Peptides against a protein of PDB entry 6GMG. Designs and how they scored, part 156

Target 1, 331 residues: chain A of PDB entry 6GMG
Amino acid sequence: DSDDRVTPPAEPLDRMPDPYRPSYGRAETVVNNYIRKWQQVYSHRDGRKQQMTEEQREWLSYGCVGVTWVNSGQYPTNRLAFASFDEDRFKNELKNGRPRSGETRAEFEGRVAKESFDEEKGFQRAREVASVMNRALENAHDESAYLDNLKKELANGNDALRNEDARSPFYSALRNTPSFKERNGGNHDPSRMKAVIYSKHFWSGQDRSSSADKRKYGDPDAFRPAPGTGLVDMSRDRNIPRSPTSPGEGFVNFDYGWFGAQTEADADKTVWTHGNHYHAPNGSLGAMHVYESKFRNWSEGYSDFDRGAYVITFIPKSWNTAPDKVKQGWP

## One batch from the design tools (peptide; made by RFdiffusion4, then SolubleMPNN)

Design b2_p11_6_s4 (from b2_p11_6, 3 letters changed)
Fold by OpenDDE base, seed 5:
Structure b2_p11_6_s4 (fold): chain B 331 residues (1-331), chain A 11 residues (1-11)
Amino acid sequence: as target 1 above (331 residues)
Amino acid sequence: SAPPPLNLPPP
């Protein structure tokens, strides 16, 4: 029950975190302790440590999306999303593969589609694009200069994104970022901003007009990336969970993982921060926990989801919510 | 409207 959600209390600015605990190859802690770590490590604005505000604590209390929300400064819009899909693998497996014992045709097709997405390649595409954007931002002091730089970079790399419309999420993403327009943020200066990445796991079978089988086992054709660009149309993502396949079964609507702007070249060594559920210390769900996972643990996902997208947004360079290096756990 | 609360399964 959403009514059980509680905003975590304020933590003293100088309070050090308790040690994180290992959990299935991840580092885990309670939300209050994450706030302590966040204040010590990620809270800095213009080099000054900040206490997490009541508003930020409220955002955080919403669970996994709250982690991305507090670090990006805005609720995820998911407009600039990337993925990688192996069409040849998909076609080959459908043609030559067979349903497992007890597996329906719809279940088989849904599974094959899920397995045809490459999370690592999707992540690498997002990182590639973020790097291009960061180069375009570096010396641009107005949006026009940024867009010109971006077009030049894409042309030099012969990137299919150069053919996107000026109104596309790709070109409009910066201007639509609230922190870009804020006086204490970008102040309309692109060179004060940097590209950051988060990931969303969600269910493909969200169309209410589709078959029950698609809602239960996935829609093999939904949320595929466009060839060449890797862009995913997220407009049909309405945060609808997977439909139950048996009585009493329930699924979660989404999972969010925060990456930021880590420079670690090895994807397997990157750290992803996410939460388990909304904070309900006095409710049935209990207190929210925060996890810092390696990419393998993050990208594995859950049976609740059959799609993963890697999304680009922007934050001010003056924020330390997306440092070059992220350390897993505490100390 | 407030964003929907999440309840993820344990890792």
Scores: peptide ipSAE 0.039, ipTM 0.760, DockQ to the pose 0.172
Fold by OpenDDE base, seed 1:
Structure b2_p11_6_s4 (fold): chain B 331 residues (1-331), chain A 11 residues (1-11)
Amino acid sequence: as target 1 above (331 residues)
Amino acid sequence: SAPPPLNLPPP
């Protein structure tokens, strides 16, 4: 029950973390120990360590989304999302493939659609776009200059995003970022901001007007990226979990993983930070744990989800929540 | 409204 959520207590600024423990190829720790690491490594504003505020600790307490929330400075809006979908593979498998033994047609189609997404290519697309945005930000001192730079960069790369409408989340993302407008953040200066990435796993079959089979086994046509751009329309994502296929079965609404702005070129070596559930130390769920996973473990996801999106947002360069290098665990 | 909390299954 969400009513069991508790805000983790403050940790002294100079308290060092305890060692993380291995957990299924990941580094795992309790939320309070993550706060200690966060204060030592990620808390810096203008090069100075900061104690995690009560507000930030409250955000963090919401679980996996809380990790992204505290590091990005805002609750995820998911408006600028990317994925990669192999349409030819999907069509070919539907035509020539066969359901497994005991698998219904709807299960088969849902599975084939899920397997037609490429998490690595989706991630690489987001990184590519973030790099273009960062180049556009670098010497821009107002939004107009940023947009002009962005259009030039896209034209030079012959990127389909150059054809997006001016009202698209792609062009409006910076101006809609609260920290961009803050005096101690971007102060309306694009050159003080940088693009960062997080990922969301969720269920495709969220349309209540659709068939029960789509809600149980996935909607093969939902949340596909647009050709050329890779943009995913996330407007229909309402955090609705997968429908049970048997009595007593239940699924989770979403998972979030924080990447930030790591410069590691090998996707398999990138570190993704996420949480297991909201912090409920006195409840049935127990204390929140934080995981640092390599991309392989993150992108594997769960049976609860059949979609993965890679989302771009912005943070001030003065924040250290998205460093070039992230180390897994402690020490 | 407050954002929904997460409850993920074990890894």
Scores: peptide ipSAE 0.040, ipTM 0.767, DockQ to the pose 0.171
Fold by OpenDDE base, seed 4:
Structure b2_p11_6_s4 (fold): chain B 331 residues (1-331), chain A 11 residues (1-11)
Amino acid sequence: as target 1 above (331 residues)
Amino acid sequence: SAPPPLNLPPP
């Protein structure tokens, strides 16, 4: 019950975190301790450490999405999303593969579709695009200059994104970022902004007009990336969880992981920050925990989800919520 | 409406 959500209390600015607990290759801590770490490491605005505000603590209290929210400065819109889907693998497996013992045809098709997504390639595509965007931002002092630079970069790389409509999420993402317009943020200067990445796991079978089988086992045709660009149309993602396949079974609505702007070239060494649930210390769910996972742990996902997307947004360069290097855990 | 909360189990 969402009514049990509580905003974590303020932490003193100089309070150091307690050590994180290692768990299944992850670093884990309670949300209050993450706030302490965040204040020491990620809170800096224009080089100055900041206490997490009440508003930011409230955002954080929403769980995994709260981690992305507090670090990106806005609730995820998920409009500029990337994935990688192996169409040939999908078609081949459907044609030549067979359902497992006890597996329905719909379950088989849903599983094959899920397995045809490549999380690593999706992540790499997002990083590639973010790099292009960052080059376009670097010396652009107005949006027109940014867009011109972006088009030039895409043309030089022969990237299919160069053919996107000017109104597409790809070209409109910067202007639609609140922090870009803020005086203490971008101040309408693209060169003050940088591209950052987060990931969302979610369920494909969200269409209420579709078959029950699609809602239970996935919609093989839903949320596929466009060929060439890797863009995923996220407009039909309404945070609807997977339908139960057996009595008493329940699934979660989504999972979010924050990457930011790490420069580590090896995907396996990148750190993803996420939460387990909304903060309910007096409720049945208990206190929110924050996890810092390696990519392998993040990309594994859960049976609750059959899609993963890697989303680009923007933050001011003056923020330290997306440093070049993220250290897992504490100390 | 408020953003939907998450109920993920521990990893």
Scores: peptide ipSAE 0.043, ipTM 0.771, DockQ to the pose 0.173
Fold by OpenDDE base, seed 2:
Structure b2_p11_6_s4 (fold): chain B 331 residues (1-331), chain A 11 residues (1-11)
Amino acid sequence: as target 1 above (331 residues)
Amino acid sequence: SAPPPLNLPPP
């Protein structure tokens, strides 16, 4: 029950973290210890360490989304999302493949669709776009200059994003970022902002008007990226979990992983920070734990989800929540 | 309203 959620207490600014623990190839710790690490490593504003505020601790307490929330400065809107889908693989497997023993047609199609997404290529696309955006931000002192720079960059690269409407999440993402407008953030100066990336795992079969089979086994046609751009329409993602296939079965609504702005070129070496559940130290779920996972561990996901998207947002350059290098665990 | 809390299975 959501009523068991507790905001973690404040941690002294000078308190060092306890060592993280290995957990299935990940670095794992309790949320309070993550707060300690966050204060030492990620809390910096204009080079100065900050204690995690009560508001930030409250955000964090919501679980995996809380990790992205506290580091991005806003609740994820997921508007600028990218993925990669292999249409040829999908068509070929549907045509030439067969359901497994005991697998229904709907299960087969859902599985084939899930397997036709490429998480690595989706991530790469988001990184590519973030790089373009960062170049456009670098010397832009107003939004108009930023947008002009974007258009030029896209034209030079012959990127299909150049054809997006001005109202597209691609062009509107910066202006819709609260920290861009904040005096202590971007102060309406694009050059003070940088693009960052997080990922969301979720269920495709969220349409309540669709068949029960789609809700149980996935909707093969849902949340596919647009050709050329890689943009995913996330408007139908309402955090609806997978429908149970058997009595007593339950699925989680989503998972969020924070990447930020790591410069590691090898995707497999990138670190993704995420939480297991909301903080309920006195409840059945227990204390929230935070995981720092390599890309392989993150991208593997769970059976609860059949879609992954890589989302771009922005944070002030003065924040250290998205450093170039992320060290897994502690020390 | 507060966003829905997450309840992920343990890894």
Scores: peptide ipSAE 0.057, ipTM 0.770, DockQ to the pose 0.189; fails the geometry check

Design b2_p11_7_s1 (from b2_p11_7, 7 letters changed)
Fold by OpenDDE base, seed 5:
Structure b2_p11_7_s1 (fold): chain B 331 residues (1-331), chain A 11 residues (1-11)
Amino acid sequence: as target 1 above (331 residues)
Amino acid sequence: SEQPQLTGKST
């Protein structure tokens, strides 16, 4: 269904962006203009601006995932994912609450589960872990040193992640990052890398062997974080969208938002960059638009999704795709 | 089953 997808054309390196426009509290622009901003603000390698390559423009053209793809340097694998789930709230609401008028039991349970996730706490957990990782990366010049540092940091904080084994996504994430191994990237030197964060929204009811109700209204037990660590097993996320609840209804399989490595302590003031759909300027969907949303706007999500995960990956410190401060919009 | 797509939510 992406037959109309087109790779945006190259933009001159020194072309300045047109002003963004506000849209529901977020800044919004067409993809071509985002490329212009990206080249001015985020493209820097070793302090030098870079024109977005054809490959990067191709990645970007895929929509929301494209924004994360171009800025992280790889297609999202989502292996190191965090969330926060309030089990007590969930149990209490199921026990003491009741379905709304016209709401089925399955719909009620799915909704209650969705509402029992705390996006802000999930995001905070990811930031906490990323901070620990960044300390472990610092002055570590080989993977062994990084892993030793990481274990020490976790022990010092009495973090349950210290009990993860060497094969876990937590400990294997760095070595599985292509840019870590690249000569012009990390060059196998952990101290040249930094942890970054993006978020994925998706549907819980993806098991085709489960009931139709779970596929339509959500699986209350799916994709919950492990106690203590906050890790979410993403292995069963196959990018399957929510099932229609009425004839003609359709849902999208995911949304991605890029945070990077902002240092803003107030979550509500952080900026999340995401796209609306694949670039189809000559198709029915039209040109791709890019949004820079505050956390409230991003975390609100859509009815297409009932899960949110905050994922950690790594990029070279020489890249400027994850600056300390992100300015919303242009100028 | 539907094939995984590289495109996301249309807004």
Scores: peptide ipSAE 0.038, ipTM 0.766, DockQ to the pose 0.320; fails the geometry check
Fold by OpenDDE base, seed 3:
Structure b2_p11_7_s1 (fold): chain B 331 residues (1-331), chain A 11 residues (1-11)
Amino acid sequence: as target 1 above (331 residues)
Amino acid sequence: SEQPQLTGKST
């Protein structure tokens, strides 16, 4: 948060968006125009389009996290996160590979660890789990029924998540979702909710008690998914950016991408919505821009980050912030 | 491409 952050003004409900601009394979627009699109496409509650409220515009103004915030209905807690890590590849590369010319051992290990994560498999795991959760939600009218259904589904699939503790983020995520408890949301009825997905990019080397090299080049052992479940312990993610490796170098703390509940089976065709920075039209950063990227563009990330997690949360089915089909750009 | 520039918000 910056003191020069500004809440975008309200847009008339019937205001149609201007065309998006193609940029590096993405569709890009200024935040005000995204609000127009959002009102036409994503704003619907119980089938009725809504003007984005001042509160929602305030959330959105925070940048990439704001996009996920306004569409999920809550600030990301990132508790139910998934990833995929190729342990065999990691071990093999460490053993048989060597640092590049001029690359330190720490740089090499950090890079090898980063490259051992598979974004596509991580995303696929999250989608798989979300599907299981959605089946468990479908016929459950109280939390107990939901949990029973979930355990049954997991047992049928021989999924290691069935062994998670009852208080784990996996089983507690629904009850900890504010919109689940809202009278005009879930109203404590699981069948009125659906699982949705967003992604977070962040830096592994956040431990202040670790070596400077890990903070600069990554911590190879940090934020790995648990075998079998794919769950990532996000408790140590404190939004600490990568440490500079040279004078004048700086890195940002995170990036968020909103996927929702798209049904497109081909990961490469899925659309991810994210922002560049907080809205500061009168500041040095300028107006916030919103990007709609294909998975390839999203999953590439930036050098600021060496981890990607795919997070599951829940929204009411009455919301249209996570439609089955997302069209990139406008028109 | 554009890079995100955000400050942290705690939950």
Scores: peptide ipSAE 0.035, ipTM 0.744, DockQ to the pose 0.099; fails the geometry check
Fold by OpenDDE base, seed 4:
Structure b2_p11_7_s1 (fold): chain B 331 residues (1-331), chain A 11 residues (1-11)
Amino acid sequence: as target 1 above (331 residues)
Amino acid sequence: SEQPQLTGKST
């Protein structure tokens, strides 16, 4: 799949980026230039600018997932995922709506299900939970204290997450974060960590034992958030792309967008960083490009995907990969 | 417009 993938070369630490260019309402640049920006803006550890390491450049070279990978410090596990689904809208549209001309029943149901997800509400839920977690982290110096704080915060807000099992991804996410355990990271001190957010777009019809129609047009019942909590069970996401509906048609397995920990209250003004494909400068796909999109551009997605999830993970506060403010493009 | 492609890595 990526036999022609190449790791981008190192960029001098003090090399400034070339200007980004606009592309369909977003800022775009080649991966090498993003590395330059990353080193100037996001690379800081303990306040000191860092050159992107060979390992980090290799992670980045994987494409859209690479952007999230290099900024979060780990390959996405997607375990703590949130979404919003309007059950009433879904039921109403199925009952009162009708297939479009030439649209099959399965295609209609898949489309209605896709349209019943609210990306903005899903994102808002993730931000809400991240805020609760950050409050629980700020004065906790061991995991026990963090968990106690978290339970108290949830109780105060009457949040359904308070009823989750202790082994739930919600409660286990911090302890399962490699950077939390690292000496130069969290060093097992929750107060040294902060919650961050990224998003994944993927296909619902991944069950190979289901009907071909579900694989082609979506599974209306798959990957819905649990009522009250908004948690999505991602255990069945195997990165399987949509099945072709016509000869020669092909779809991509996923897309990832990095948000981090921006404090912009208006969702529409938040910036999402993502890549188009793995870096193959000498291959048919060409060089990897990085996009900085506003929420509207990111959340639109592609026909390849009918689900969007907003995932919480953690990074050390000493990292600058998730600043309060993100500027689109360069300069 | 540009859109995502396979990354060559799965989980």
Scores: peptide ipSAE 0.036, ipTM 0.750, DockQ to the pose 0.134
Fold by OpenDDE base, seed 1:
Structure b2_p11_7_s1 (fold): chain B 331 residues (1-331), chain A 11 residues (1-11)
Amino acid sequence: as target 1 above (331 residues)
Amino acid sequence: SEQPQLTGKST
């Protein structure tokens, strides 16, 4: 939150967006224009366009997290997160690699750890799990049936997730989704819900009891996925930014990207929607801008972050915030 | 490229 944050005004339901502009391989527009696009493309409930409500506009005004918030229907909890880490690469590079000129040992280890994560494989794991969940949802009319279907699917695929505790985020995610319980949402019927994906970039060195070097250059051991499942324990992510490595340097705490439920098989062709900062048209940061980026642009991230997680949540099938196909920009 | 400048909502 910021004192300068402002809720964007309402846009007429039938107002068409102005053209987006290219920006470093992504499509960019001001938040008000994104609202126009959202109303034309993503706002549909049961096939009918909806004006973005004041509450939704307020959520959106929070920036990158706001984009995920308005489209998922809830503030991100990040409990069901996936990633991919190459342990062999990590060990080999530590053993046989050398720090760059002027690079400290801690900086070297942090960099090697960051580079040992595979964003594409992490994303693919999340998509794989989401597909399994969607199959389990499709033919289930109560939670018990959903869980039974899910366990059967996992057993058939010999997936390590079948061994997760019944109380784990994996099995409890649906029942903990507010829209699942809403009368106009899932109405406690799993077959009315679908799995969706968003991504979070954040900093690994958040443990204040650890060394200053880890806070500046990353914690190589933090936020690794569990072998077999790919699950990341996100409980220690407290939105703490990277510590400055030089005077005047500053980092932000996170970035969020919305994917939804696109069916494009080629990861490089998928579109990720995110914002630059909270909406402050009368403040120093200025108006919020929304970006629609290809996967290569999104997954590259920034020096502010050394971790990426791909998170699964659920929305009602009656919502069109996660269509099968997302078109970048406008027109 | 444009970088995010965000503060998260307190939970």
Scores: peptide ipSAE 0.035, ipTM 0.747, DockQ to the pose 0.089; fails the geometry check

